# Ledger of designs, part 12: peptides against a protein of PDB entry 4Y8H

Target 1, 196 residues: chain A of PDB entry 4Y8H
Amino acid sequence: TSIMAVTFKDGVILGADSRTTTGAYIANRVTDKLTRVHDKIWCCRSGSAADTQAIADIVQYHLELYTSQYGTPSTETAASVFKELCYENKDNLTAGIIVAGYDDKNKGEVYTIPLGGSVHKLPYAIAGSGSTFIYGYCDKNFRENMSKEETVDFIKHSLSQAIKWDGSSGGVIRMVVLTAAGVERLIFYPDEYEQL

## One batch from the design tools (peptide; aimed at target 1 T1 R19)

Design b2_p13_7_s3 (made by RFdiffusion4, then SolubleMPNN; from b2_p13_7 with L6K D10E Y13R)
Fold by OpenDDE base, seed 4:
Order: sequence, then C-alpha cells, then structure tokens
Structure b2_p13_7_s3 (fold): chain B 196 residues (1-196), chain A 13 residues (1-13)
Amino acid sequence: as target 1 above (196 residues)
Amino acid sequence: LIDDGKPAPELPR
C-alpha cells in the first residue's frame, strides 16, 4: 500500500494506490483505500482491510451521532475517535490510517495514526509499505500552500514512485480533493503515471 | 491485507 494526504492552499487531497495483496497474490487490483467517514472528513487505510474497514465504519457511526447532537465535527474530533479505537484495540488490530478533512475554520488538516494508535498532526503524511521509497522525494518536493494542480501532481509523482518500487502497491491512483467547493474524486491510470 | 506495517509521519524539511 502507498497512501498519502497533503494539505494545500484550498484544502487537502488524499491519495492511494489500489492494490490489495494476500501474500504474493494480488487479490484486488482496484481497491478503494480512500474511505469517507463524514462529508468532508476522509481517511486513507493501510494494514488489514478487514480491520481498517471495521474501524472506519465505527468512526462513521460516531461522527453521524456527533453531527445529530452537536453539528459538523472537526477533523481533529474525527482523528480522536480513530485514535481511541486504534489505541484501545491495538493488540487486535493491524491498522495504519491517515485522517484528512476540511472545514472553513481549520481549512485542510492531516492526522496520521500509525499502528500503535498515536496521533500526529502534520502538513502532509505518507504511509504504507510503499511510503518507504518516497520519504526523500516528498521531503524535497513538498511545499505548503500549493495550488490544487501542483498538489495533484505532487501526489501523482510521489505515488508513482512508490508504486514503481513497492511490489505491494499498484493499480490506479485514487485521489479525493476536499475543499470549500466540495468533494472531488480523481483517478489516474498506469498509462499516465508510469511515464512520470 | 492492504500491505503495511508501521506507518511513519512525514515532515517537511
């Protein structure tokens, strides 16, 4: 898996490859690792598909309940719910999650929650087995307050490089753009990103 | 599995 989320001028963009593996077998070529937990709060999932799907479902439920009582939750609130679930169940979970969201007050925010259930707020985050190969590239090329187009290109190039070297990553590159304007899903195919 | 172990945060320089 190669996943990332990047804050930019107008919000945040989540990105992911689409390969699911069982051992050396590619079980699914077109997995959607970008999961909605609220209108403009999404997550990138790595680790056990079953575990991360279950966690995301529970978070979605909690955020729906929260919304009915208090209004739209912040991204930080969502990250806190993820943290509680991941930390309290760490012995029974294999989950690495990046939470990303947009609201008018806080703009785009990214929270990474690694296996142990800690929470780290960052301007951008990368995770998954493929992230190992792109720490250097991302560090060199990330800039704060990029345009949407610059951010899409940054994610596309980053994930392309991760996919190139990580046997557990591949397929299509999915993105979700979260801004004041709404939610936009993007998809990029190997014929495009492999040449980068 | 969505192949991963321990994800690590990434920071700008």
Scores: peptide ipSAE 0.035, ipTM 0.658, DockQ to the pose 0.148
OpenDDE base, seeds 1, 2, 3, 5: peptide ipSAE 0.032, 0.030, 0.028, 0.028; ipTM 0.689, 0.686, 0.684, 0.673; seeds 1, 5 fail the geometry check

Design b2_p13_7_s4 (made by RFdiffusion4, then SolubleMPNN; from b2_p13_7, 4 letters changed)
Fold by OpenDDE base, seed 4:
Formats: structure tokens, C-alpha cells, sequence
Structure b2_p13_7_s4 (fold): chain B 196 residues (1-196), chain A 13 residues (1-13)
């Protein structure tokens, strides 16, 4: 898996490859690792598919309940719910999650929740087995307050490099753009990103 | 415990 989320001028963009594996077997080439937990709060999932799907479902429920009682939750609130679930169940979970969201007050925010259930707020985050190969690239090329187009290109190039070197990553690159204007899903195919 | 009790493919980490 190669996943990332990047804050930018107008919000945040999540990105992911689409390969799911069972050992050396590619079980699914077009997995959707970008999961909605609220209108403008999404997550990137790595680790056990079952574990991360279950966690995301529970978070989504809690945020729906929260919304009915208090209004739209912040991204930080969502990250806290993820954190508690991952921490309390760490003995039985394999989950690495990046939470990203947009709201008018806080704009785009990114929280990374690695195995163990710690939480870290960052201007951008990368995770998954493919992330190992792109720490240097991301550090060199990330800039705060990029345009949408610059951020899409940054994520596309980053994940392309991760996929290139990580046998556990591949397929399509999916993105979700979260801004004041709404939610936009993007998809990029190997014929495009392999040329970068 | 968060567990669906089912085997599942992994999203590699």
C-alpha cells in the first residue's frame, strides 16, 4: 500500500494506490483505500482490510451521531475517534490510517495514526509499505499552500514512485479532493502515471 | 475488540 494526504491552499487531497494482497497474491487490483467517514472527512487505509473497514464503519457511525447532536465534527474529532479505537484494540488490529478533512475554520487538516494508536497532526502524511521509498522525494518537493493542480501533481508523482518500487503497491491512483467547493474523486491509470 | 472474524486480504503496510 501507498497512501498519503496533503494539505494545500484550498483544502486537502488524499491519495492511494489500489492494490490489495494476500501474501504474494494480488487479490484486488482496484481496491478503494479512500474511505468516507463524514461529508468532508475521509481516511486512507493500510493494514488489514477487515480491520480498517470495521474501524472506518464505526467512526462513520459515531460521526453521524455526533452530527445529529452537535453539528459537523472537526477533523480533529474524527482523528480522536480513530485514535481511541486503534489504541483500545491494538492487540487485535493491524491498522495504519491517515485521516484528512476540510472545514471552514480549520481548512485542510491531516492526522496520521500508525500502528499502536498514536495520533500526529502534520501538513502532509505518507504511509504504507510504499511510503518507505518516497520520504526523500516528498520532503524535497512538498510545499505549503500549493494550488490544487500542484498538489495533484505532487501526489501523482509521489505515489507513482512508491508504486514503481513497492511490489505491494499498484493499480490505479485514486484521489479525493476536499475543499469548500465540495468533494471530488480523481483516478489516474498506469499508462499515465508510469510515464512520470 | 474490533474484529469481523473473517479472513481478509491486506492493504499492505
Amino acid sequence: as target 1 above (196 residues)
Amino acid sequence: MIDDGKPAPALPR
Scores: peptide ipSAE 0.021, ipTM 0.639, DockQ to the pose 0.108
OpenDDE base, seeds 1, 2, 3, 5: peptide ipSAE 0.023, 0.025, 0.021, 0.025; ipTM 0.615, 0.649, 0.603, 0.649; seeds 1, 2, 3, 5 fail the geometry check

Design b2_p13_8 (made by RFdiffusion4; failed a check: the pose's geometry)
Pose (drawn by RFdiffusion4):
Structure b2_p13_8 (pose): chain A 196 residues (1-196), chain P 13 residues (1-13)
Amino acid sequence: as target 1 above (196 residues)
Amino acid sequence: TITLSKTTSTEMI
């Protein structure tokens, strides 16, 4: 997998490849790794497909119940629910999850939750097997308060490289845009991003 | 408290 989330001027964008692996075989070339857990709180999933789906479903359930009793949860609250599940079940889970959301007070936020269940709040986050190949590129090219178009390009170029070098990444690039204007789904095909 | 079991799935993302 290759996954990332990036905060910018108007909010946050999540991005991911669409490859599911079963060994060297590509079990699914059009996977959706970007998953809703609330209207404007989404996550990027990496690691075990089964683990991350089970976790995301539980988190969505907790936040639906939280919303019924207390109103809209913060992005930090959503990340805390993910952490509780990942940390307390660290022996049985293989889940690398990035949580991203939009709050009108807090604007865009990104929390990354690596294997051990620790939580890290960051301006942007990269994860998944393909992310190793773009630490150099992303650290060189990221800047705070980028525009929407600049952020889409940063993510497109970054994941394009992660897909190029990582055999466990590929297919299409999916992105989810989170702003006060709502939620936007973007998709970019190989003929566009490969030759970048 | 929620306890989760290890999966036998071979699929990774």

Design b2_p13_8_s3 (made by RFdiffusion4, then SolubleMPNN; from b2_p13_8, 8 letters changed; failed a check: the pose's geometry)
Amino acid sequence: KIVLEKSDSKEVV

Design b2_p13_8_s4 (made by RFdiffusion4, then SolubleMPNN; from b2_p13_8, 9 letters changed; failed a check: the pose's geometry)
Amino acid sequence: MIKLEKSDSKLRV

## One batch from the design tools (peptide; aimed at target 1 T22 R45)

Design b2_p14_1_s2 (made by RFdiffusion4, then SolubleMPNN; failed a check: the pose's geometry; its pose is not in this set)
Amino acid sequence: MEELEEALRASLLV

Design b2_p14_1_s3 (made by RFdiffusion4, then SolubleMPNN; failed a check: the pose's geometry; its pose is not in this set)
Amino acid sequence: AAAEEAARLASQRV

Design b2_p14_2 (made by RFdiffusion4; failed a check: the pose's geometry)
Pose (drawn by RFdiffusion4):
Structure b2_p14_2 (pose): chain A 196 residues (1-196), chain P 14 residues (1-14)
Amino acid sequence: as target 1 above (196 residues)
Amino acid sequence: VVAAVVTFLSTQNI
C-alpha cells in the first residue's frame, strides 16, 4: 500500500493507491483504502485488509453512537478511538492507519497511527510500504497552507513515485477532499500519473 | 497442504 493525508489552507486531503495484494498476485486493482468513519472524519488504511476494515467498522459504530449522545466528535476523538483499538490489540493487529478530518474550529487535522498504536499529530503523514520511497520527495516538497490544487498535485506526484518503485502499490490514485464545502472524491488513472 | 494453500490465498494486505 501507499497512503497519505495532507492538511492545507481550506482543510485536508487524503490519498491512496488502489492495490490489494495476495502475495505477488493483485487480488484487487481498484480497492478503496480511503474510508469514512464520520461525515468529515475519514481514514487511510494500510496493512491487513481484514484488520483495518474490522477496526474502521467499529470506529464508525462508536462515532455514530457518540454523535447520537453528544453531537459531532472532534477529529482528535476519532483518532483516540482508533488508538484505543490498535494499542490494546497490538499483538493481534497489523494496521497502519492515518486519520484525517475537518472541524470548523480546528480546520484540517491529520493523525497517524503506526503499528504499535502510538498517536502522532502531523501537518501531513505518509504510510504503507510504498511510503519509504517518497520520504525524501515529500519532505522536500511539502509546505504548510498550500492551496487545494497544489495539495492535489503534491499528493498526485508523491503517490505516483511510491507506485513507480513499490510493487505493492498501483492501480488508480484515489483522493478524498475535506473542507467546509463538503466532501469531494477524486480519482486519477495510470495514463495521467505515470508519466508525471 | 490444502489448508495451507487456502490460508495463504485468503490472506490479503493493503

Design b2_p14_3 (made by RFdiffusion4; failed a check: the pose's geometry)
Pose (drawn by RFdiffusion4):
Structure b2_p14_3 (pose): chain A 196 residues (1-196), chain P 14 residues (1-14)
Amino acid sequence: as target 1 above (196 residues)
Amino acid sequence: LAPSLTYGDSHGLS
């Protein structure tokens, strides 16, 4: 997997490849790794497909219940629910999850939750096996308060490289845009991003 | 083998 989330001027964008692997075999070339847990709180999933789906379903359930009793949860609250599940079940889970959301007060936020269940709040985050190949690129090219178009390009170029080098990444690049304007789904095909 | 989204460590600038 190759996944990332990036905060910018108007909010946050999540991005991911679409490859699911069963050994060297590509079990699914059009996977959706970007998953809703609330209207404007989404996550990027990496690691075990089963574990991350089970976790995301539980978190969506908790936040739906939270919304019924107390109103809209913060992005930090959503990340805390993911952490509780990942940390307390660290022996049995293989889940690398990035949580991203939009709050009118807090604007865009990104929390990354690596294998051990620790929580890290960051301007942007990259994860998944393909992310190793783009630490150098992303650290060189990321800046705070980028525009929507600059952020889409940063993510497109970054994941393009992660897919190029990582055999466990591929297919299409999917993105989810989170702003006060709502939610936008973007998709970019190989003929476009490969030759970047 | 079970399907996987394959794990990798997180990285980002502070």

Design b2_p14_3_s1 (made by RFdiffusion4, then SolubleMPNN; from b2_p14_3, 9 letters changed; failed a check: the pose's geometry)
Amino acid sequence: PAPSYSLGPAYGPA

Design b2_p14_3_s2 (made by RFdiffusion4, then SolubleMPNN; from b2_p14_3, 9 letters changed; failed a check: the pose's geometry)
Amino acid sequence: PEPSLSLGPAYGPE

Design b2_p14_3_s3 (made by RFdiffusion4, then SolubleMPNN; from b2_p14_3, 5 letters changed; failed a check: the pose's geometry)
Amino acid sequence: PAPSLDYGPSHGPE

Design b2_p14_3_s4 (made by RFdiffusion4, then SolubleMPNN; from b2_p14_3, 8 letters changed; failed a check: the pose's geometry)
Amino acid sequence: AAPSFDLGPSYGPE

Design b2_p14_4 (made by RFdiffusion4; failed a check: the pose's geometry)
Pose (drawn by RFdiffusion4):
Structure b2_p14_4 (pose): chain A 196 residues (1-196), chain P 14 residues (1-14)
Amino acid sequence: as target 1 above (196 residues)
Amino acid sequence: SAPSLTYGSHHGLS
């Protein structure tokens, strides 16, 4: 997997490849790794497909119940529910999850939750096996308060490289845009991003 | 083998 989330001027964008692996075999070339847990709180999933789906479903359930009793949860609250599940069940889970959301007060936020269940709030985050190949690129090219178009390009170029080098990444690049304007789904095909 | 989204470390700037 290759996944990332990036905060920018108007909010945050999540991005991911679409490859699911069963050994060297590509079990699913069009996977959706970007998953809703609330209207404007989404996550990127990496690691075990089963674990991350089970976790996301539980978190969506908790936040739906939270919404019924107390109104809209913050992105930090969503990340805390993911952490509780990942930390308390660290022996049995293989889940690398990035949580991203949009709040009108807080604008865009990114929390990354690596294997041990620790929580890290960051301007942007990258994860998944393909992310190793783009630490150098992303650290060199990221800047705060980028525009929507600049952020889409940063993610497109970054995941393009992660897919190029990582055999466990591929297919299409999916993105989810989170702003006060709502939610936008973007998709980019190999013929476009490969030759970047 | 079970399907996997494959794990990798997390990285980002502070």

Design b2_p14_4_s1 (made by RFdiffusion4, then SolubleMPNN; from b2_p14_4, 10 letters changed; failed a check: the pose's geometry)
Amino acid sequence: AEPSFDLGPVYGPE

Design b2_p14_4_s2 (made by RFdiffusion4, then SolubleMPNN; from b2_p14_4, 9 letters changed; failed a check: the pose's geometry)
Amino acid sequence: AAPSYSLGPVYGPE

Design b2_p14_4_s3 (made by RFdiffusion4, then SolubleMPNN; from b2_p14_4, 11 letters changed; failed a check: the pose's geometry)
Amino acid sequence: AEPTYDLGPSYGPA

Design b2_p14_4_s4 (made by RFdiffusion4, then SolubleMPNN; from b2_p14_4, 9 letters changed; failed a check: the pose's geometry)
Amino acid sequence: PAPSYDLGPVYGPE

Design b2_p14_5 (made by RFdiffusion4; failed a check: the pose's geometry)
Pose (drawn by RFdiffusion4):
Structure b2_p14_5 (pose): chain A 196 residues (1-196), chain P 14 residues (1-14)
Amino acid sequence: as target 1 above (196 residues)
Amino acid sequence: SATLASQRTLGEMI
């Protein structure tokens, strides 16, 4: 997998490849790794497909119940529910999850939750096996308060490289845009991003 | 669920 989330001027964008792997075999070339847990709180999933789906379903359930009793949860609250599940079940889970959301007060936020269940709040986050190949590129090219278009390009170029080098990444690039304007789904095909 | 069981059996990774 190759996954990332990036905060910018108007909010946050999540991005991911679409490859699911069963050994060297590509079990699914059009996977959606970007998953809703609330209207404007989404996550990027990496690691075990089964673990991350089970976790995301539980988190969506908790936040739906939270919404019924207390109103809209913060992004930090959503990340805390993911952490509780990942940390308390660290022996049985293989889940690398990035949580991203939009709050009108807090604007865009990114929390990354690596294997051990620790929580890290960051301007942007990259994860998944393909992310190793783009630490150099992303650290060189990221800047705070980028525009929407600049952020889409940063993510497109970054994941293009991660897919190029990582055999466990590929297919299409999917993105989810989170702003006060709502939610936007973007998709970019190989003929576009490969030759970047 | 069946889907989760199938993915676990196959060792699917993302």

Design b2_p14_5_s1 (made by RFdiffusion4, then SolubleMPNN; from b2_p14_5, 8 letters changed; failed a check: the pose's geometry)
Amino acid sequence: SAELEELRRLGALV

Design b2_p14_5_s2 (made by RFdiffusion4, then SolubleMPNN; from b2_p14_5, 9 letters changed; failed a check: the pose's geometry)
Amino acid sequence: SAELEALRKAGAVV

Design b2_p14_5_s3 (made by RFdiffusion4, then SolubleMPNN; from b2_p14_5, 9 letters changed; failed a check: the pose's geometry)
Amino acid sequence: SAELEELRAKGAVV

Design b2_p14_5_s4 (made by RFdiffusion4, then SolubleMPNN; from b2_p14_5, 9 letters changed; failed a check: the pose's geometry)
Amino acid sequence: SAELEAMRKAGARV

Design b2_p14_6 (made by RFdiffusion4; failed a check: the pose's geometry)
Pose (drawn by RFdiffusion4):
Structure b2_p14_6 (pose): chain A 196 residues (1-196), chain P 14 residues (1-14)
Amino acid sequence: as target 1 above (196 residues)
Amino acid sequence: TAPSLTYGDHHGPS
């Protein structure tokens, strides 16, 4: 997997490849790794497909119940529910999750939750096996308060490289845009991003 | 072998 989330001027964008692996075999070339847990709180999933789906479903359930009793949860609250599940069940889970959301007060936020269940709030985050190949690129090219178009390009170029080098990444690049304007789904095909 | 989204370490500046 190759996944990332990036905060920018108007909010946050999540991005991911679409490859699911069963050994060297590509079990699913069009996977959706970007998953809703609330209207404007989404996550990027890496690691075990089963674990991350089970976790995301539980978190969506908790936040739906939270919304019924107390109104809209913060992105930090969503990340805390993911952490509680990942930390308390660290022996049995293989889940690398990035949580991203949009709040009108807080604008865009990114929390990354690596294997041990620790929580890290960051301007942007990268994860998944393909992310190793783009630490150098992303650290060189990221800047705060980028525009929507600049952020789409940063993510497109970054995941393009992670897909190029990582055999466990591929297919299409999916992105989810989170702003006060709502939610936008973007998709980019190999013929476009490969030759970047 | 079960399907995987393959894990990798997380990275990003503070």

Design b2_p14_6_s1 (made by RFdiffusion4, then SolubleMPNN; from b2_p14_6, 9 letters changed; failed a check: the pose's geometry)
Amino acid sequence: PEPSFDLGPMYGPE

Design b2_p14_6_s2 (made by RFdiffusion4, then SolubleMPNN; from b2_p14_6, 8 letters changed; failed a check: the pose's geometry)
Amino acid sequence: PAPSYDLGPAYGPA

Design b2_p14_6_s3 (made by RFdiffusion4, then SolubleMPNN; from b2_p14_6, 7 letters changed; failed a check: the pose's geometry)
Amino acid sequence: PAPSLSLGPAYGPA

Design b2_p14_6_s4 (made by RFdiffusion4, then SolubleMPNN; from b2_p14_6, 7 letters changed; failed a check: the pose's geometry)
Amino acid sequence: PAPSLSLGPAYGPE

Design b2_p14_7 (made by RFdiffusion4)
Pose (drawn by RFdiffusion4):
Structure b2_p14_7 (pose): chain A 196 residues (1-196), chain P 14 residues (1-14)
Amino acid sequence: as target 1 above (196 residues)
Amino acid sequence: VAAVAAFLAMPENI
């Protein structure tokens, strides 16, 4: 997989490829790796498809219950629920999860949760097997407080390269935009992003 | 048969 989340002026954008692998075989070329756990708290999933789906479903359940009793959870709270599951079950899970959300007070936030269940709050995060190929590109091209259009381009160009080099990444580029204006789903096809 | 069984036992990853 190739996945990332990026904070910017108005909030945060999540991005991902759409490839599911079963060996070298592409079990699903149009996978949605960007998953809602609350209205404006989403995650990017990498690693085991089964593990990350099971985790995301539990987290969505906890946050729905949290909302019923205490109102809207913070993005940090959502990330803490993901961590608790990933850390406490680290021996049995293969889950690299990035958590991104929008709060009116806190604006855009990104938390990345690598394999061991540790939590890292970052301006942007990249993960998945394809992410190794774009550490150099992303570190060179990321800046804080980019516009929506600049952020879409950064993610588009970054994942385009990760897909180009990583055989375990491909298909379409999916993005989810999180701002005070609501939630927007974006999709970019190979004929557009390949020749960038 | 063994190759088909090994292929069907593979997990999916993303």

Design b2_p14_7_s1 (made by RFdiffusion4, then SolubleMPNN; from b2_p14_7, 10 letters changed)
Fold by OpenDDE base, seed 4:
Structure b2_p14_7_s1 (fold): chain B 196 residues (1-196), chain A 14 residues (1-14)
Amino acid sequence: as target 1 above (196 residues)
Amino acid sequence: DEEALAAAALPEFV
């Protein structure tokens, strides 16, 4: 897996490859690793497919319950729910999660939750097996307050490089854009991103 | 087939 989330001028963009593996085999070429937990709060999933799906489903339920009682949760609240689940179940879970969300007060926010169940707020995050290949590229090329187009290009180039080197990453590049204007899903195929 | 069941039960990773 290669996943990332990037804050930008108008919000946040999540990005992911689409490969699921079973041992050495590709089980699914078009997996959706970008999972909605609330209207403008999404996550990127890495690790066990089953574990990360279960966690995301539980978080989604908690956030709907929260909304019914208190109104729209913050991205920080969502990250806290993920943290609690990942930390309390750390002995039985293999999950690396990036939480990203947009609200009018906090704008775009990114929280990374690695295998240990810690939480880190960052201007951008990368994770998964493919992330190891793109730390240098991302550090060099990330800028705060990029445009939507610049951020899409940054994510596309980053994930293209991760996919190129990571055998556990591949397929399509999916993105989710979270802004005041709403939610937008993007998809980029190998014919486009392999040429970068 | 036990092998087919075992193969179907292999964990998937993302």
Scores: peptide ipSAE 0.504, ipTM 0.815, DockQ to the pose 0.755; fails the geometry check
OpenDDE base, seeds 1, 2, 3, 5: peptide ipSAE 0.484, 0.487, 0.491, 0.485; ipTM 0.805, 0.804, 0.806, 0.795; seeds 1, 2, 3, 5 fail the geometry check

Design b2_p14_7_s2 (made by RFdiffusion4, then SolubleMPNN; from b2_p14_7, 9 letters changed)
Fold by OpenDDE base, seed 5:
Structure b2_p14_7_s2 (fold): chain B 196 residues (1-196), chain A 14 residues (1-14)
Amino acid sequence: as target 1 above (196 residues)
Amino acid sequence: AAAELAAAARPLFV
């Protein structure tokens, strides 16, 4: 897996490859690793497919319950729910999660939750087996307050490089854009991103 | 469940 989330001028963009594996076998070429937990709060999933799906389902339920009682949760609240699940069950889970969301007060926010269940708020995050290949590229090319187009380009180039080197990453590049204007899904195919 | 047993035999990773 190669996943990332990037804050920008108008919100946040999540990005992911689409490969699911079982050993050396590619079980699914077009997986959706970008999972909705609330209208404008999403996550990127890495690790066990079963574990990360279960965690996201539980978080979605908790945020629905929260909304019915208190109104729309913040991205920080969502990250806290993920943290409680990942930290308390760390001995039985293989999950790396990036939480990203938009609200009018806090704008775009990113929280990364690695295997130990710690939480780190960052301007951008990368994770998954492919992320190791792009730390240097991302550090050199990330800028705060990019445009939507600059951010899409940054994510596309970053994930393209990760996919080139990581056998556990591939397929299409999916993105989810979260802004005041709403939610937008993007998809980019190998014929485009392999040329970058 | 059958799906759970099948998943346990060959875990899927993302």
Scores: peptide ipSAE 0.493, ipTM 0.809, DockQ to the pose 0.482; fails the geometry check
OpenDDE base, seeds 1, 2, 3, 4: peptide ipSAE 0.474, 0.456, 0.482, 0.463; ipTM 0.806, 0.801, 0.809, 0.807; seeds 1, 2, 3, 4 fail the geometry check

Design b2_p14_7_s4 (made by RFdiffusion4, then SolubleMPNN; from b2_p14_7, 8 letters changed)
Fold by OpenDDE base, seed 4:
Structure b2_p14_7_s4 (fold): chain B 196 residues (1-196), chain A 14 residues (1-14)
Amino acid sequence: as target 1 above (196 residues)
Amino acid sequence: DAELAAAAALPEFV
């Protein structure tokens, strides 16, 4: 897996590859690792497919209940729910989660929740087995307050490099753009990103 | 088939 989320001028963009593996075999070529937990709060999933799906489902349920009682939750609230689940079950879970969301008050925010269930607020985050190959590239090329187009290109180049070297990453690059204007899904195919 | 069952029981990772 190669996943990332990047804050930018107008909000936040989540990105992911689409490969699911079973041992050394590719089980699914077009997996959606970008999971909605609320209208403008999404997560990137890495680790056990079953564990991360279960966690995301529970968080979605909690945020639905929250909304009915208190109104739209903040991204920080969503990250806190993820943290509670991941930390309390850390001995039985293999899950790395990046939470990202947009609201008018806080704008785009990113929270990374690695193995063990700690939570870290960052301007951008990378995770998954492919992330090890792109720390240097991301550190050199990330800038605060990029345009949408600059951020899409940054994510596309980053994930392309991760996929190139990580056998557990591949397929399509999916993105979700979260801004005041709404939610936008993007998809990029190997014939495009392999040439970068 | 035990081999097929074992293969089907392998965890999936994202």
Scores: peptide ipSAE 0.522, ipTM 0.810, DockQ to the pose 0.853; fails the geometry check
OpenDDE base, seeds 1, 2, 3, 5: peptide ipSAE 0.508, 0.504, 0.494, 0.499; ipTM 0.799, 0.798, 0.794, 0.793; seeds 1, 2, 3, 5 fail the geometry check

Design b2_p14_8 (made by RFdiffusion4; failed a check: the pose's geometry)
Pose (drawn by RFdiffusion4):
Structure b2_p14_8 (pose): chain A 196 residues (1-196), chain P 14 residues (1-14)
Amino acid sequence: as target 1 above (196 residues)
Amino acid sequence: TPPSFTTSSTHHGL
């Protein structure tokens, strides 16, 4: 897997490849690793497909219940529910999850939750096996308060490289845009991003 | 072998 989330001027963008692996075999070349847990709180999933789906389903359930009783949860609250599940069940889970959301007060936010269940709030986050290959690139090219177009390009170029080097990444690049304007789904095919 | 998205041991960002 190759996944990332990036905060920018108007909010946050999540991005991911679409490869599911069963050994060296590609079980699914068009996977959607970017998953809704609330209208404007989404996550990027990496690690075990089963674990991350089970976790995301539970978190969506908790936040739906939270919304019924107390109104819209913050992105920090959503990340806290993910952490509670990942930390308390760390022995049985293989889940690297990035949580990203948009709040009108807080604008874009990114929380990354690596294997042990720790929580890290960051301007951007990268994860998944392919992310190792783009630490150097992303640290060199990221800047705060980028425009939407600049952020799409940063994610497109970053995941393009992660896919190029990582055999466990590939297929299409999917992105989800989170702003006050709503939610936008973007997709980029190999013929476009490969030759970047 | 069950399906997997694969992941890194840590996450990175600034």

Design b2_p14_8_s1 (made by RFdiffusion4, then SolubleMPNN; from b2_p14_8, 9 letters changed; failed a check: the pose's geometry)
Amino acid sequence: VAPTLSTSSKFYGK

Design b2_p14_8_s2 (made by RFdiffusion4, then SolubleMPNN; from b2_p14_8, 8 letters changed; failed a check: the pose's geometry)
Amino acid sequence: PPPTLGTSSSFYGK

Design b2_p14_8_s3 (made by RFdiffusion4, then SolubleMPNN; from b2_p14_8, 9 letters changed; failed a check: the pose's geometry)
Amino acid sequence: APPTLSTSEEFFGK

Design b2_p14_8_s4 (made by RFdiffusion4, then SolubleMPNN; from b2_p14_8, 10 letters changed; failed a check: the pose's geometry)
Amino acid sequence: PPPTLEVSDDFYGK

## One batch from the design tools (peptide; aimed at target 1 G23)

Design b2_p15_1 (made by RFdiffusion4)
Pose (drawn by RFdiffusion4):
Structure b2_p15_1 (pose): chain A 196 residues (1-196), chain P 15 residues (1-15)
Amino acid sequence: as target 1 above (196 residues)
Amino acid sequence: SALETAYNEKMANAV
């Protein structure tokens, strides 16, 4: 997997490849690793497909119940629910999850939750096996308060490289845009991003 | 539970 989330001027963008692996075999070339847990709180999933789906479903359930009783949860609250599940079940889970959301007060936020269940709030986050190959590129090219178009390009170029080098990444690049204007789904095909 | 089911499925599909 190759996944990332990036905060910018108007909010946050999540990005991911679409490859699911069963050994060297590509079990699914068009996977959607970007998953809704609330209207404007989404996550990027890496690691075990089963674990991350089970976790995301539980978190969506908790936040739906939270919304019924107390109104819209913050992105920090959503990340805390993910952490509680990942930390308390660290022996039995293989889940690398990035949580990203948009709040009108807080604008865009990114929380990354690596294997042990620790929580890290960051301007941007990269994860998944393919992310190792783009630590150098992303650290060199990221800046705060980028525009929507600049952020789409940063994610497109970054994941293009992660897919190029990582055999466990590929297919299409999917992105989810989170702003006060709503939610936008973007998709980029190999013929476009490969030759970047 | 859901997490136990996911753990078992992951272990059964290990390569």

